# Ledger of designs, part 11: peptides against a protein of PDB entry 3J47

Target 1, 121 residues: chain A of PDB entry 3J47
Amino acid sequence: IRLTNQLKSLKGLQSKLKDVVEYLDKVINKELPINHTILGKLQDVFNLLPNLGTPDDDEIDVENHDRINISNNLQKALTVKTNDELMVIYISNLVRSIIAFDDLIENKIQNKKIQEQRVKD
Target 2, 26 residues: chain B of PDB entry 3J47
Amino acid sequence: NAQYHLLVKQGDGLLTKLQKYGAAVR

## One batch from the design tools (peptide; made by RFdiffusion4, then SolubleMPNN)

Design b1_p9_6_s3 (from b1_p9_6, 4 letters changed)
Fold by OpenDDE base, seed 2:
Structure b1_p9_6_s3 (fold): chain B 121 residues (1-121), chain C 26 residues (1-26), chain A 9 residues (1-9)
Amino acid sequence: as target 1 above (121 residues)
Amino acid sequence: as target 2 above (26 residues)
Amino acid sequence: LEELRKEIS
């Protein structure tokens, strides 16, 4: 039950992220007007992300474009890292569930053997 | 990517074995 | 099975 719910939640999050990317692509391509409400919610999500490293104060003059690219690369790297960690946790939980089920099956077999022995006595 | 797919495939294999074992004990 | 249990524990 818990694993199924976690998988469902992760699939739901993945679907929502895909929808957001598709929306942003349409806005960038000027196919849709900028929805300020969606943009505001996205900004809130980005503001909840951990600070993508304060660039050292000294070189303020590097073109805003390169700083945005570095920030995007760091965000992407953090997202990939988080995805990898979540995958490891998911697989670990699956294997734990498999082991628990195997132990349950073995216990059931033992209980059947004990019952068969009691009927023969 | 390839290592991840391999790990997922191993997990699916274990799940299939578990399902077979659960059906045999039923 | 026990080896897998040790790896996950």
Scores: peptide ipSAE 0.258, ipTM 0.852, DockQ to the pose 0.218
Fold by OpenDDE base, seed 5:
Structure b1_p9_6_s3 (fold): chain B 121 residues (1-121), chain C 26 residues (1-26), chain A 9 residues (1-9)
Amino acid sequence: as target 1 above (121 residues)
Amino acid sequence: as target 2 above (26 residues)
Amino acid sequence: LEELRKEIS
């Protein structure tokens, strides 16, 4: 019963992580806007993940050890993948902010040129 | 790791350019 | 979790 519940919980977590990755991909592709609340919650989850990979219990038998190691490796790989996706989103937002600022600067320069021309006339 | 550092470096380069443009508009 | 589901939907 306990092991079955743990396996079910892990499968549920894996499915949810897949959904998160899909969401992140849509945000990167500009198909969806960035939800800051979702992003913050994801960051909190990832900050807790290093603690999820530490087996608190040293004494679990050898036959469970291989399955636990495979599960831990998969979880670690999923964590790395999601960290990479979050980073891509961060950089994408940075680039968008830079472009918006560049456009603002160009608009300000143009407005200044128009004012200087009006003073010369 | 190397790709991550390259991406961060590119972001920093863009930020630096942005700061230079912001200073030129002041 | 609910907000995430709402945003993905």
Scores: peptide ipSAE 0.290, ipTM 0.832, DockQ to the pose 0.017
Fold by OpenDDE base, seed 3:
Structure b1_p9_6_s3 (fold): chain B 121 residues (1-121), chain C 26 residues (1-26), chain A 9 residues (1-9)
Amino acid sequence: as target 1 above (121 residues)
Amino acid sequence: as target 2 above (26 residues)
Amino acid sequence: LEELRKEIS
């Protein structure tokens, strides 16, 4: 039961990481806006990853050492992948915020010019 | 690693430019 | 502004 639940959780995480990558690709390609709900869910998964990687110290059967190493390497690889995805989301959000701010500043400058013209008339 | 740091550095540079411009428009 | 937009693009 416990191993099956761990495998199911890992498959769920892998599926979610795939969905995040797909979402990030769409954001990079300017096809979709950033979905904050997806980002929040990804952060929640990342915060749970350390808890999934702590082997309970109690039942070290020596025969599982190779499987544990493979699992740890996979978990590390998944953590790196998740970190890369979070980074891409962060940069995409930053870029969007910068563009939006640039447009706001331009609008403010235009409004100021219009006001200055009205004072001269 | 190097590409990651480069991307972060570029993002920080853009943020700094944005902050300076926002301050100049106030 | 324009230089910043170019850097973001």
Scores: peptide ipSAE 0.300, ipTM 0.860, DockQ to the pose 0.657
Fold by OpenDDE base, seed 4:
Structure b1_p9_6_s3 (fold): chain B 121 residues (1-121), chain C 26 residues (1-26), chain A 9 residues (1-9)
Amino acid sequence: as target 1 above (121 residues)
Amino acid sequence: as target 2 above (26 residues)
Amino acid sequence: LEELRKEIS
């Protein structure tokens, strides 16, 4: 039961990671805005991942140690993959912020030119 | 890792250019 | 602006 739940959770995480990648691809292609809800859920999953990889130091039979190491390595690999995805999202947000700031600057320049023209007038 | 760092560096470069532009508009 | 857009694209 626990192993099946872990596998189901891992499959769910893999599916979520795939959805994030698809979302990132759409963001890179400028088709969609960044969904903060997906990012937040992904961050929550990552904050929970260290807790999923800390077996309490209690009675871990040696057979569980290899499975735990494989699970921890897989979890670490998943954490790295998601960190990479989060980084791509972060960069995409940074780029959008830069574009928005550039538009704001251009609007400010235009407004300044309009004010200067009104004073001349 | 290396591709990501390159992309981050490009983003930082763009941010720096934008900051310079914002300073020139003031 | 345009150079920035070109770098982003």
Scores: peptide ipSAE 0.338, ipTM 0.864, DockQ to the pose 0.370; fails the geometry check

Design b1_p9_6_s4 (from b1_p9_6, 4 letters changed)
Fold by OpenDDE base, seed 1:
Structure b1_p9_6_s4 (fold): chain B 121 residues (1-121), chain C 26 residues (1-26), chain A 9 residues (1-9)
Amino acid sequence: as target 1 above (121 residues)
Amino acid sequence: as target 2 above (26 residues)
Amino acid sequence: LDELRKEIE
């Protein structure tokens, strides 16, 4: 029962992580705006993940240790990959905000030039 | 970790420059 | 504009 529940929880986590990656790809492709609430919840999940990787205490047989180590290394690798994807999205949003602000500044400069021309006429 | 902090710091530097420019054009 | 481009580069 405990092992089946852990496997079900891990499969559920994997499915949610896949849905996150798919959402993130849509945001990179400019198909969807970034949802800051989703990003904040993902950051909270990552901040809680370091506590899942410290086995504090007690005796699990050497044959289970290799399978658990492979599973933990795969989960760590998936966590690192998802952290890198979140970072790329954060940077992509920052760059988009910079471009939008630059365009807004250019529009203000043009509007100021048009007003200065109208005052000279 | 160090590369992540470096990228975030570079992004913050660009944002600060952009804010200064936005204030100069105001 | 050109000075600003140089500061962004």
Scores: peptide ipSAE 0.308, ipTM 0.869, DockQ to the pose 0.466
Fold by OpenDDE base, seed 5:
Structure b1_p9_6_s4 (fold): chain B 121 residues (1-121), chain C 26 residues (1-26), chain A 9 residues (1-9)
Amino acid sequence: as target 1 above (121 residues)
Amino acid sequence: as target 2 above (26 residues)
Amino acid sequence: LDELRKEIE
């Protein structure tokens, strides 16, 4: 039962990571806006992942130590991978915010020039 | 880690420049 | 972008 639940959780995480990558590609290509709810749920899953990788010290079966280390390394690698994905999202959002602000500034400059022309006429 | 911090720092630099420009246009 | 760069420089 425990192993099947771990495999199901891992498959769910893998599917979600794939959906995030696909969403990121659409975000980079300017095709879709950011869904904050999906990002929040991803962050929550990531904050829970370190806690899922602390085996309660009470099940020290010495034969599982290598399996626990492999699981912790895989979980760390997955955490790094999604931190990298979240970083790409953050940068993409930052770049979009910069572009939107640049456009806003350009619009303000144009409006100011139009007002200055109207005061001279 | 280092590449991440470098990229974040570069983004913060762009935001700071953008804020300065927005203040100059205001 | 280029005008923005000129005003920031």
Scores: peptide ipSAE 0.310, ipTM 0.867, DockQ to the pose 0.286
Fold by OpenDDE base, seed 2:
Structure b1_p9_6_s4 (fold): chain B 121 residues (1-121), chain C 26 residues (1-26), chain A 9 residues (1-9)
Amino acid sequence: as target 1 above (121 residues)
Amino acid sequence: as target 2 above (26 residues)
Amino acid sequence: LDELRKEIE
């Protein structure tokens, strides 16, 4: 039950993130008008992300385009890292559930053997 | 990528063993 | 089983 709910929640989050990306692509391509409410919520999500390195205060004058690319690359790297960590946790919980199920089955087999012995005595 | 696919394949193998064991205890 | 327990410990 708990694992199934976590997997369902993760799939729901993945679907929502995909819908957001598809919406942003349509806005960038001028296929849809900019929805300020959606952009505001996206900005709030980005502001809740851990600060992707303070650039040291000493180089104010290198083109804004390269800094945006570096910030996007760092954000992508952190997103990939977080996804990998969540996958490791998911697999670990799956394996723990498998062991617990195996121990339950072994206990059921032992209880059945004990009951069969009591019927023969 | 390759390590991730290997880990997923091990998880699938374990799940298959669990399904076989659950069927044998039924 | 015992190999699987050893991999999780």
Scores: peptide ipSAE 0.317, ipTM 0.867, DockQ to the pose 0.278
Fold by OpenDDE base, seed 3:
Structure b1_p9_6_s4 (fold): chain B 121 residues (1-121), chain C 26 residues (1-26), chain A 9 residues (1-9)
Amino acid sequence: as target 1 above (121 residues)
Amino acid sequence: as target 2 above (26 residues)
Amino acid sequence: LDELRKEIE
């Protein structure tokens, strides 16, 4: 029962990470807007990652050294993958902020030109 | 590491240009 | 205007 639940939770996490990657690819391709709810959920996952990597220090029998190395490598691989996803989100947000700012400036320039024309008439 | 730092540096440069542009249009 | 577009490009 416990192992089956852990495997189900890990499969659920893997599916969610795949959905985030697919969403990020659509954002990079300008097909979809950035969903702040997905970003918030990814940050929550990242904040929980340190807690997934602390086995309670109270039952280290010396036979687990190979399992600890495999767990540490998996945790490092998951951390690297999460860092890459956060980096892609950061770049996507930066690019969007630049486009939105350029549009805001162009709108301000147009509004100023309309006001200057109204003062001359 | 080097590609990450290059990407961050490019992002910071673009943000600085954006800030200068926003100040000039203000 | 044109200088500002050139600085962003």
Scores: peptide ipSAE 0.291, ipTM 0.867, DockQ to the pose 0.487

Design b1_p9_7_s1 (from b1_p9_7, 5 letters changed)
Fold by OpenDDE base, seed 1:
Structure b1_p9_7_s1 (fold): chain B 121 residues (1-121), chain C 26 residues (1-26), chain A 9 residues (1-9)
Amino acid sequence: as target 1 above (121 residues)
Amino acid sequence: as target 2 above (26 residues)
Amino acid sequence: LDEIKSLLS
Protein backbone atom coordinates (compact mmCIF):
# COMPACT_ATOMS: atom_id res chain seq x y z
CA ILE B 1 0.00 0.00 0.00
CA ARG B 2 2.63 2.61 1.00
CA LEU B 3 4.85 1.81 -1.98
CA THR B 4 1.94 2.03 -4.40
CA ASN B 5 0.97 5.40 -2.96
CA GLN B 6 4.54 6.63 -3.24
CA LEU B 7 4.72 5.50 -6.84
CA LYS B 8 1.44 7.23 -7.62
CA SER B 9 2.57 10.41 -5.90
CA LEU B 10 5.83 10.32 -7.78
CA LYS B 11 4.06 9.85 -11.10
CA GLY B 12 1.78 12.73 -10.23
CA LEU B 13 4.75 14.89 -9.37
CA GLN B 14 6.43 13.96 -12.61
CA SER B 15 3.34 14.94 -14.57
CA LYS B 16 3.13 18.26 -12.75
CA LEU B 17 6.79 18.94 -13.40
CA LYS B 18 6.22 18.26 -17.08
CA ASP B 19 3.35 20.75 -17.07
CA VAL B 20 5.60 23.31 -15.40
CA VAL B 21 8.28 22.77 -18.04
CA GLU B 22 5.71 23.22 -20.78
CA TYR B 23 4.50 26.41 -19.14
CA LEU B 24 8.03 27.73 -18.85
CA ASP B 25 8.67 26.93 -22.50
CA LYS B 26 5.58 28.92 -23.47
CA VAL B 27 6.79 31.85 -21.38
CA ILE B 28 10.25 31.68 -22.95
CA ASN B 29 8.66 31.60 -26.40
CA LYS B 30 6.58 34.68 -25.43
CA GLU B 31 3.36 32.76 -25.94
CA LEU B 32 2.38 33.69 -22.40
CA PRO B 33 3.28 36.68 -20.26
CA ILE B 34 5.66 36.22 -17.38
CA ASN B 35 3.78 35.74 -14.15
CA HIS B 36 5.99 36.66 -11.21
CA THR B 37 3.74 34.91 -8.73
CA ILE B 38 4.04 31.63 -10.60
CA LEU B 39 7.81 32.04 -10.85
CA GLY B 40 8.06 32.70 -7.13
CA LYS B 41 6.06 29.58 -6.36
CA LEU B 42 8.21 27.55 -8.71
CA GLN B 43 11.34 28.84 -7.02
CA ASP B 44 9.90 27.81 -3.69
CA VAL B 45 9.23 24.35 -5.05
CA PHE B 46 12.81 24.08 -6.25
CA ASN B 47 14.17 25.18 -2.93
CA LEU B 48 12.23 22.32 -1.38
CA LEU B 49 13.24 19.76 -4.03
CA PRO B 50 16.61 18.84 -2.49
CA ASN B 51 14.64 17.68 0.50
CA LEU B 52 12.22 15.68 -1.65
CA GLY B 53 15.04 13.58 -3.06
CA THR B 54 16.50 12.62 0.30
CA PRO B 55 15.12 9.19 1.02
CA ASP B 56 14.24 9.26 4.65
CA ASP B 57 16.50 6.54 6.09
CA ASP B 58 13.40 4.44 6.62
CA GLU B 59 14.20 0.76 5.85
CA ILE B 60 12.89 0.63 2.28
CA ASP B 61 13.55 -2.92 1.04
CA VAL B 62 16.60 -3.06 -1.26
CA GLU B 63 14.62 -4.21 -4.33
CA ASN B 64 12.37 -1.15 -4.31
CA HIS B 65 15.38 1.07 -3.82
CA ASP B 66 16.59 0.59 -7.40
CA ARG B 67 13.27 1.53 -8.99
CA ILE B 68 12.90 4.44 -6.60
CA ASN B 69 16.43 5.55 -7.41
CA ILE B 70 15.72 5.49 -11.15
CA SER B 71 12.55 7.50 -10.63
CA ASN B 72 14.36 9.91 -8.32
CA ASN B 73 17.14 10.32 -10.87
CA LEU B 74 14.60 11.08 -13.57
CA GLN B 75 12.83 13.56 -11.33
CA LYS B 76 16.15 15.12 -10.48
CA ALA B 77 16.95 15.43 -14.16
CA LEU B 78 13.58 17.04 -14.82
CA THR B 79 14.16 19.36 -11.89
CA VAL B 80 17.51 20.41 -13.29
CA LYS B 81 15.93 21.06 -16.67
CA THR B 82 13.19 23.16 -15.10
CA ASN B 83 15.74 25.04 -13.06
CA ASP B 84 17.61 25.87 -16.24
CA GLU B 85 14.42 27.15 -17.81
CA LEU B 86 13.68 29.30 -14.78
CA MET B 87 17.16 30.68 -15.04
CA VAL B 88 16.61 31.65 -18.66
CA ILE B 89 13.38 33.39 -17.73
CA TYR B 90 15.08 35.19 -14.87
CA ILE B 91 17.87 36.44 -17.11
CA SER B 92 15.38 37.52 -19.75
CA ASN B 93 13.44 39.51 -17.18
CA LEU B 94 16.60 41.04 -15.85
CA VAL B 95 17.64 42.16 -19.32
CA ARG B 96 14.20 43.64 -19.97
CA SER B 97 14.36 45.49 -16.68
CA ILE B 98 17.77 46.86 -17.57
CA ILE B 99 16.52 48.10 -20.93
CA ALA B 100 13.46 49.69 -19.39
CA PHE B 101 15.56 51.37 -16.75
CA ASP B 102 17.98 52.65 -19.36
CA ASP B 103 15.09 54.18 -21.29
CA LEU B 104 13.77 55.78 -18.12
CA ILE B 105 17.14 57.29 -17.35
CA GLU B 106 17.44 58.64 -20.87
CA ASN B 107 14.00 60.20 -20.59
CA LYS B 108 14.99 61.82 -17.32
CA ILE B 109 18.16 63.23 -18.83
CA GLN B 110 16.18 64.66 -21.72
CA ASN B 111 13.67 66.23 -19.37
CA LYS B 112 16.48 67.80 -17.39
CA LYS B 113 17.98 69.27 -20.54
CA ILE B 114 14.62 70.71 -21.54
CA GLN B 115 14.23 72.28 -18.11
CA GLU B 116 17.71 73.79 -18.24
CA GLN B 117 16.94 75.33 -21.62
CA ARG B 118 13.74 76.84 -20.26
CA VAL B 119 15.60 78.45 -17.37
CA LYS B 120 18.12 80.02 -19.76
CA ASP B 121 15.37 81.51 -21.89
CA ASN C 1 25.60 24.67 -10.08
CA ALA C 2 28.71 26.83 -10.24
CA GLN C 3 27.75 28.28 -13.63
CA TYR C 4 24.28 29.09 -12.34
CA HIS C 5 25.65 30.89 -9.31
CA LEU C 6 28.07 32.80 -11.50
CA LEU C 7 25.26 33.90 -13.78
CA VAL C 8 23.13 35.02 -10.84
CA LYS C 9 26.08 36.91 -9.43
CA GLN C 10 26.59 38.69 -12.74
CA GLY C 11 22.91 39.61 -12.83
CA ASP C 12 23.09 41.03 -9.32
CA GLY C 13 26.13 43.03 -10.30
CA LEU C 14 24.31 44.53 -13.27
CA LEU C 15 21.33 45.38 -11.10
CA THR C 16 23.59 47.13 -8.61
CA LYS C 17 25.19 49.14 -11.39
CA LEU C 18 21.79 50.15 -12.68
CA GLN C 19 20.78 51.31 -9.23
CA LYS C 20 23.90 53.42 -8.97
CA TYR C 21 23.23 54.97 -12.33
CA GLY C 22 19.64 55.71 -11.41
CA ALA C 23 20.80 57.42 -8.25
CA ALA C 24 23.34 59.49 -10.17
CA VAL C 25 20.74 60.67 -12.68
CA ARG C 26 18.27 61.57 -9.97
CA LEU A 1 24.15 56.88 -23.44
CA ASP A 2 27.92 56.61 -23.39
CA GLU A 3 28.04 57.33 -19.69
CA ILE A 4 25.37 54.70 -19.06
CA LYS A 5 27.31 52.20 -21.14
CA SER A 6 30.45 53.05 -19.23
CA LEU A 7 28.71 52.57 -15.90
CA LEU A 8 27.20 49.28 -17.04
CA SER A 9 30.52 48.04 -18.40
Scores: peptide ipSAE 0.351, ipTM 0.869, DockQ to the pose 0.069
Fold by OpenDDE base, seed 4:
Structure b1_p9_7_s1 (fold): chain B 121 residues (1-121), chain C 26 residues (1-26), chain A 9 residues (1-9)
Amino acid sequence: as target 1 above (121 residues)
Amino acid sequence: as target 2 above (26 residues)
Amino acid sequence: LDEIKSLLS
């Protein structure tokens, strides 16, 4: 039950993220007007993400392309790290589910053996 | 990315085997 | 148990 609910929730989140991407693509392509309320909520979500490089340093003009590449590389590295952490959690939950299922199967086998013995007696 | 996908595939394979075993014991 | 361990391996 718990694993199934987690998988369902993850699938729901994936579908919702896909819908957001499709909406943003339509807005970028000028197929739909910009909805300020949706953009505000998206901005709130991004603000809750760890700041992967606020350019707080005041030096203005020339090196913008290299800094953008460095920030993108850092964001990519943090995304990979987060993915690895989520994977470890996923495996741990999978192992727990397997153990619980093994115990359930063993209990069912024992119950069947007890019932068969009672019918023979 | 590739290692992550490989691990997820291994987990899915294990889950499928577990489901088959559960169905056989029913 | 041994069959389950074999399936999990």
Scores: peptide ipSAE 0.377, ipTM 0.870, DockQ to the pose 0.103
Fold by OpenDDE base, seed 3:
Structure b1_p9_7_s1 (fold): chain B 121 residues (1-121), chain C 26 residues (1-26), chain A 9 residues (1-9)
Amino acid sequence: as target 1 above (121 residues)
Amino acid sequence: as target 2 above (26 residues)
Amino acid sequence: LDEIKSLLS
């Protein structure tokens, strides 16, 4: 039950993320007007992401273009790292659930054997 | 990306099989 | 265990 609910929630999140990407692509292509409420929520999500661009105060003179590229590369690297961490957590929880289920099955088989022996005696 | 999707698909398959086994043992 | 492995395969 818990693992099924987590999987359902993850699938729901994946679907919502896909919808957000499709919306952003339409906005970039100027097919849809910018929705300020959606942009505000996305900005809040990005602001909750650790500031990937704390440039140390000393490099004031690097052209704004190079800073944007470095910030985008760091954001991409952290997104990949976060995805990998979530994947590891997901696999770990799946393995723990399988082990717990195997133990429950073994216990049920043993209890059934004990009950069958008691009925024969 | 492709490896991630493959891993998620394998995990979903294992979860479905685990649920079927749990229902059969009940 | 074998049935679980068979189901997981």
Scores: peptide ipSAE 0.382, ipTM 0.870, DockQ to the pose 0.146
Fold by OpenDDE base, seed 5:
Structure b1_p9_7_s1 (fold): chain B 121 residues (1-121), chain C 26 residues (1-26), chain A 9 residues (1-9)
Amino acid sequence: as target 1 above (121 residues)
Amino acid sequence: as target 2 above (26 residues)
Amino acid sequence: LDEIKSLLS
């Protein structure tokens, strides 16, 4: 039961990660804005990941230890993958913020130039 | 981890520079 | 734009 739930959660996480990557690719290509709902769902999955690594019961038989190590390695790999995805999201947000701010600055400069011309006339 | 933190730090640096420029243009 | 590019450089 526990392994099946972990595998199901992993598959769900993998699917969501794939969706996030696809979304990020669309964001990089300037096709879509950032969907906060996807990010929230991803964060929820990450908040559940630490709970998957906590052994509830002290009866860690040797077979459970290998499974725990595999789970921890997989969790680590997933954490790295998610960190990479979050990094891409962060960079994308940063780039968008920079572009938006650049446009605002340009608009302000233009408005100031127009105002200066009106004062001289 | 270190590369991620470095990238985030670089991004924060760019954001700070952008904020300074925006403040100077205001 | 040039000033922004200069600051970003």
Scores: peptide ipSAE 0.366, ipTM 0.873, DockQ to the pose 0.061

Design b1_p9_7_s2 (from b1_p9_7, 4 letters changed)
Fold by OpenDDE base, seed 1:
Structure b1_p9_7_s2 (fold): chain B 121 residues (1-121), chain C 26 residues (1-26), chain A 9 residues (1-9)
Amino acid sequence: as target 1 above (121 residues)
Amino acid sequence: as target 2 above (26 residues)
Amino acid sequence: LEEIKKLLE
């Protein structure tokens, strides 16, 4: 019963992770706007992931170790992939913010030049 | 992990420079 | 623009 519930929870987590990856890909492709609330929740999930990978129970039989290792390696690889996608989104947002700020500054400089010209006339 | 922190640190450095520039243009 | 580039470098 406990093992079946853990497997079901892991499958549910894997499905949710896939949905997140798909969402992140759409955001990278500029098909969807970046939702900061989703990003924050995803960061919280990553900060909690180290607690999901501590086997604090010394009783898992050696014969199940290979299938569990393959599943854990796949989940780790998916976690790394999602971390890389989060990083790309963070950088993309940073760059967009920098560009928008640069444009704002240039607009302010232009407005100041126009005002200085109007005071000289 | 280390590369991620380095990248975030570089991004924060750029943001700080941007803030300084914005303050100088005000 | 060039001063901004120099600050970003």
Scores: peptide ipSAE 0.316, ipTM 0.864, DockQ to the pose 0.064
Fold by OpenDDE base, seed 5:
Structure b1_p9_7_s2 (fold): chain B 121 residues (1-121), chain C 26 residues (1-26), chain A 9 residues (1-9)
Amino acid sequence: as target 1 above (121 residues)
Amino acid sequence: as target 2 above (26 residues)
Amino acid sequence: LEEIKKLLE
């Protein structure tokens, strides 16, 4: 039950992420107008991703263009790192699930053997 | 990306095999 | 165990 629910939740998240990507691709291709509300929510999601930008890059008047590029590169690197971390978590959960299921099956087989022995006695 | 999809596909395959086994032992 | 291993192969 718990594992099935986790898998269902993960599949639901994957589907939702796919829908977001498909939406973003349509916006990039100018097939859909930029919905500022959706972009704002996406920006909020990315801003809720840990702002590991320490606010301590104090003091240099570098024109707004270079700050945007550095922020985008850092955000991209953080997104890749987050994707890799999520992948590792997914695999780890999958392996743990397989082990737990193997143990469950072995326990069930043992219980069945014990019941069959008790019926013969 | 391709390695990720391959890994996810392998994981889904294992999960499907595991489900079949769990159904056969039931 | 061995049957599980065979099914996983």
Scores: peptide ipSAE 0.300, ipTM 0.846, DockQ to the pose 0.133
Fold by OpenDDE base, seed 2:
Structure b1_p9_7_s2 (fold): chain B 121 residues (1-121), chain C 26 residues (1-26), chain A 9 residues (1-9)
Amino acid sequence: as target 1 above (121 residues)
Amino acid sequence: as target 2 above (26 residues)
Amino acid sequence: LEEIKKLLE
């Protein structure tokens, strides 16, 4: 039950993230008007992301475009890292659930054997 | 990507085996 | 036990 709910929640999050990307692509391509409410919520999500390390204060004069690209690359790298960590946790929980179920089955088999011996005595 | 899909496929295979085993012990 | 191991392989 818990694991199935986690998988369902993760699939739901993945679907929502895909819908957001498709929406942003349509807005960038001018196929849809900018929805300020959706953009505001996306900005709030980005503001809740951990501070992408401030590049050291010593070069103020590199074009704003390159700094945005570096920040986007670091954000992408952190997102990939977070996805990999969540995946490892998910698989670890799957394996633990499998081991616990195997132990439960073995305990059930042992209990049946003990009950069959008690009925034959 | 390919390693991720392989790992997920192995996990699904293990879950299916576990479900079959749980049904056989019922 | 051995059948279970074979199923898990």
Scores: peptide ipSAE 0.325, ipTM 0.860, DockQ to the pose 0.121
Fold by OpenDDE base, seed 3:
Structure b1_p9_7_s2 (fold): chain B 121 residues (1-121), chain C 26 residues (1-26), chain A 9 residues (1-9)
Amino acid sequence: as target 1 above (121 residues)
Amino acid sequence: as target 2 above (26 residues)
Amino acid sequence: LEEIKKLLE
């Protein structure tokens, strides 16, 4: 039950993320008008992502373009890191579920053997 | 990347084996 | 047990 609900939730999230990407591509291609409400909510989601580069306030006059590239690279690297961490947690929970299921099956086999022995006596 | 895909593939293989085993014991 | 091992191979 719990694993099935997690898988269903993850599939639902994946579908929603695809819909967001398709929407953003249409907006970039000027096929759809920019919806400011959707953009604001997306901005809030990106702002809830840890602001991955408070540059230490050292005033290096590196052109705004290079700062944007560094912040985007760091945000990408931490998105990848977060994805990897979530996958490790998912696999760990899967392995735990497998071990618990193996133990349950072994217990069921033992109970069946005990019942078969009682029918022969 | 490659190590990640290998780990996912191993997990999927183990899940499939577990499903077969659970069906055989039912 | 052996059949289970064979399914797990």
Scores: peptide ipSAE 0.287, ipTM 0.853, DockQ to the pose 0.148

Design b1_p9_7_s3 (from b1_p9_7, 6 letters changed)
Fold by OpenDDE base, seed 3:
Order: sequence, then C-alpha cells, then structure tokens
Structure b1_p9_7_s3 (fold): chain B 121 residues (1-121), chain C 26 residues (1-26), chain A 9 residues (1-9)
Amino acid sequence: as target 1 above (121 residues)
Amino acid sequence: as target 2 above (26 residues)
Amino acid sequence: LESIRELLA
C-alpha cells in the first residue's frame, strides 16, 4: 500500500511537471500570455530550489556568458545530486518492501504448516 | 544516466517478481 | 525462501 501510494504520487508529480514544461514552452513561443499568478508560484518554487542561476532578465549583458556557464554547471550538479538522492531513497524503500514481504510469506507458510498439522491430529 | 536507467529497470523487475510471488502464495 | 530467491534471481 505505501509503495503503491508513493509510486502514484511520483507519477502525479511527473505528469504535473510535464504540464508545467509544456506551459512554459507555449509562453516562450508567445502562444499564450504570461499568467502572473502561475509565474509567481514558479518563482516561489525556484526560490526554494538552490540558486538555479536563472539570469535576472534585466542584466542580459554579453559579459554574463561565463557566469551563465558556471550557473548552468551548478544547476546540472544539483540536478545530478538530487537524482542520486532520490535513487538511494527508492532503492532503500524497495529493499524494505522486499524484507517485509519475505517475512509475510514466511509467516503464511508457517501458519499453513500449523493448520495442516492440526488437521492430521 | 545509463547506470540509473539500468538500476530502475532492475528494481521494476524485482517488484514485478515480488508481486507475482505474493499472488502465488495467496 | 528458496522459491523467493529463485524469483528474485
């Protein structure tokens, strides 16, 4: 039950992230007007994320190309670190689920053996 | 990336096998 | 237990 709920929540998050990316692509292509409420919520998410080096739109001067590369490298490193942490959590939960399942199976086998012995007596 | 995808694939395979065993023991 | 191990292998 817990693992299934976590997987469902993760799939829901993945679907929502895909919808956000699709929305942002439409805004970048000027197909949709910028919704200030959605932009504010996205800004809050980016502020909670360690500085993903979103260049402030105002100072796009040519000298910032090296700073943009450093910020992109930091963002990439943080993304890799987050993926590794999520992987460790996933494996740990999988191992715990396997151990719990093995214990349940052993208990069921023991209970069946006890019932078979009681029927023979 | 390739190691990550391989690990996820192995985990999904184990989960599927675990589900099959749980259904067979029921 | 052996059947579980075989299934997990």
Scores: peptide ipSAE 0.379, ipTM 0.872, DockQ to the pose 0.126
Fold by OpenDDE base, seed 5:
Structure b1_p9_7_s3 (fold): chain B 121 residues (1-121), chain C 26 residues (1-26), chain A 9 residues (1-9)
Amino acid sequence: as target 1 above (121 residues)
Amino acid sequence: as target 2 above (26 residues)
Amino acid sequence: LESIRELLA
């Protein structure tokens, strides 16, 4: 039962991560805006991950050491994966900011050109 | 980690360049 | 525009 629940939780997490990646791809392709709710959920996952990696060393019998190492490795892997997802979100936001800034600059340049032309006339 | 930091660094570099351009246009 | 493109490249 416990192992099955862990596996189910892992599968659920994997599915959620796939959904996040798909969303991020759409964001990178400028098909969708950044959803702050998704970012918040990812942050919540990160906040929960450290709690999974610090089993109180005091209660863990030597026989569970291998399980602890596996759990720590999995947590580390999940942390890396989540970090990668956040990175993709960051890059997507950066790209959008760059595009928006570029548009603002272009608008400013055009406005200046119009003003200069009006002064010459 | 190193790849992540590299990517972030590249993004920051682009942002800096964009800021410089924006300042030049102002 | 070209200058911006160069900066982005």
Scores: peptide ipSAE 0.383, ipTM 0.878, DockQ to the pose 0.059
Fold by OpenDDE base, seed 1:
Structure b1_p9_7_s3 (fold): chain B 121 residues (1-121), chain C 26 residues (1-26), chain A 9 residues (1-9)
Amino acid sequence: as target 1 above (121 residues)
Amino acid sequence: as target 2 above (26 residues)
Amino acid sequence: LESIRELLA
């Protein structure tokens, strides 16, 4: 039950994230106007994400084109890191569920053996 | 991506084994 | 138990 609920929640989150990405792609492609409310919520989500490395404020002078590439690389790195973290959480939950199920099966087998022993006795 | 897919595949394999075990115990 | 371990291996 708990694992099934977690998997369902994760699938729901994945679907919502896909919808957000699709929306952002449409906004980037200028197919849809920028919705400030959605952007604000996305900013809140990013702010709740552990501080992805603030580039040290120090070297101001790198030309605007390099800043966009660095920002894109940082965003990509952050996306990859987030995906890896979600994957680790998913696997950890899966393993915990497998262990819990194994323990449940073992307990059931032991209970059956105890009942069979009592009937023979 | 490839490592992610491999890990998901391994997880699916474990889940399938768990399902088979659960069915054998019933 | 061994069959379960083999199944999980």
Scores: peptide ipSAE 0.359, ipTM 0.868, DockQ to the pose 0.106
Fold by OpenDDE base, seed 4:
Structure b1_p9_7_s3 (fold): chain B 121 residues (1-121), chain C 26 residues (1-26), chain A 9 residues (1-9)
Amino acid sequence: as target 1 above (121 residues)
Amino acid sequence: as target 2 above (26 residues)
Amino acid sequence: LESIRELLA
């Protein structure tokens, strides 16, 4: 039950993130008007993310392309790290579920053996 | 990315084996 | 149990 609920929640999150990306792409392509309420919520989400080197507004100069690439690389590295951490948690939960399922199966086998012995007696 | 996908694939394989075992005991 | 251990190994 817990693992199934976690998987369902993760799938739901993935679907929502995909919808957000699709919406942002449509806004960038000027296919849809900018919804200020949605943008405000997205900004709040980004503000809650650790500042992955958004360059401070003040240095608009030519060196920005290399800084943007460095920021993107740092963001990518942090994303990979987060994925690794989530993967470890996922495996741990999977192992726990397997152990619990094994115990359940063993209990069922034992109960069946007890019932078969009672029928023979 | 490749290591992540490999790990997920291994997890899916374990889950499939677990499901088969559960079906056999049922 | 052994089959599960082999699966987990």
Scores: peptide ipSAE 0.394, ipTM 0.875, DockQ to the pose 0.083

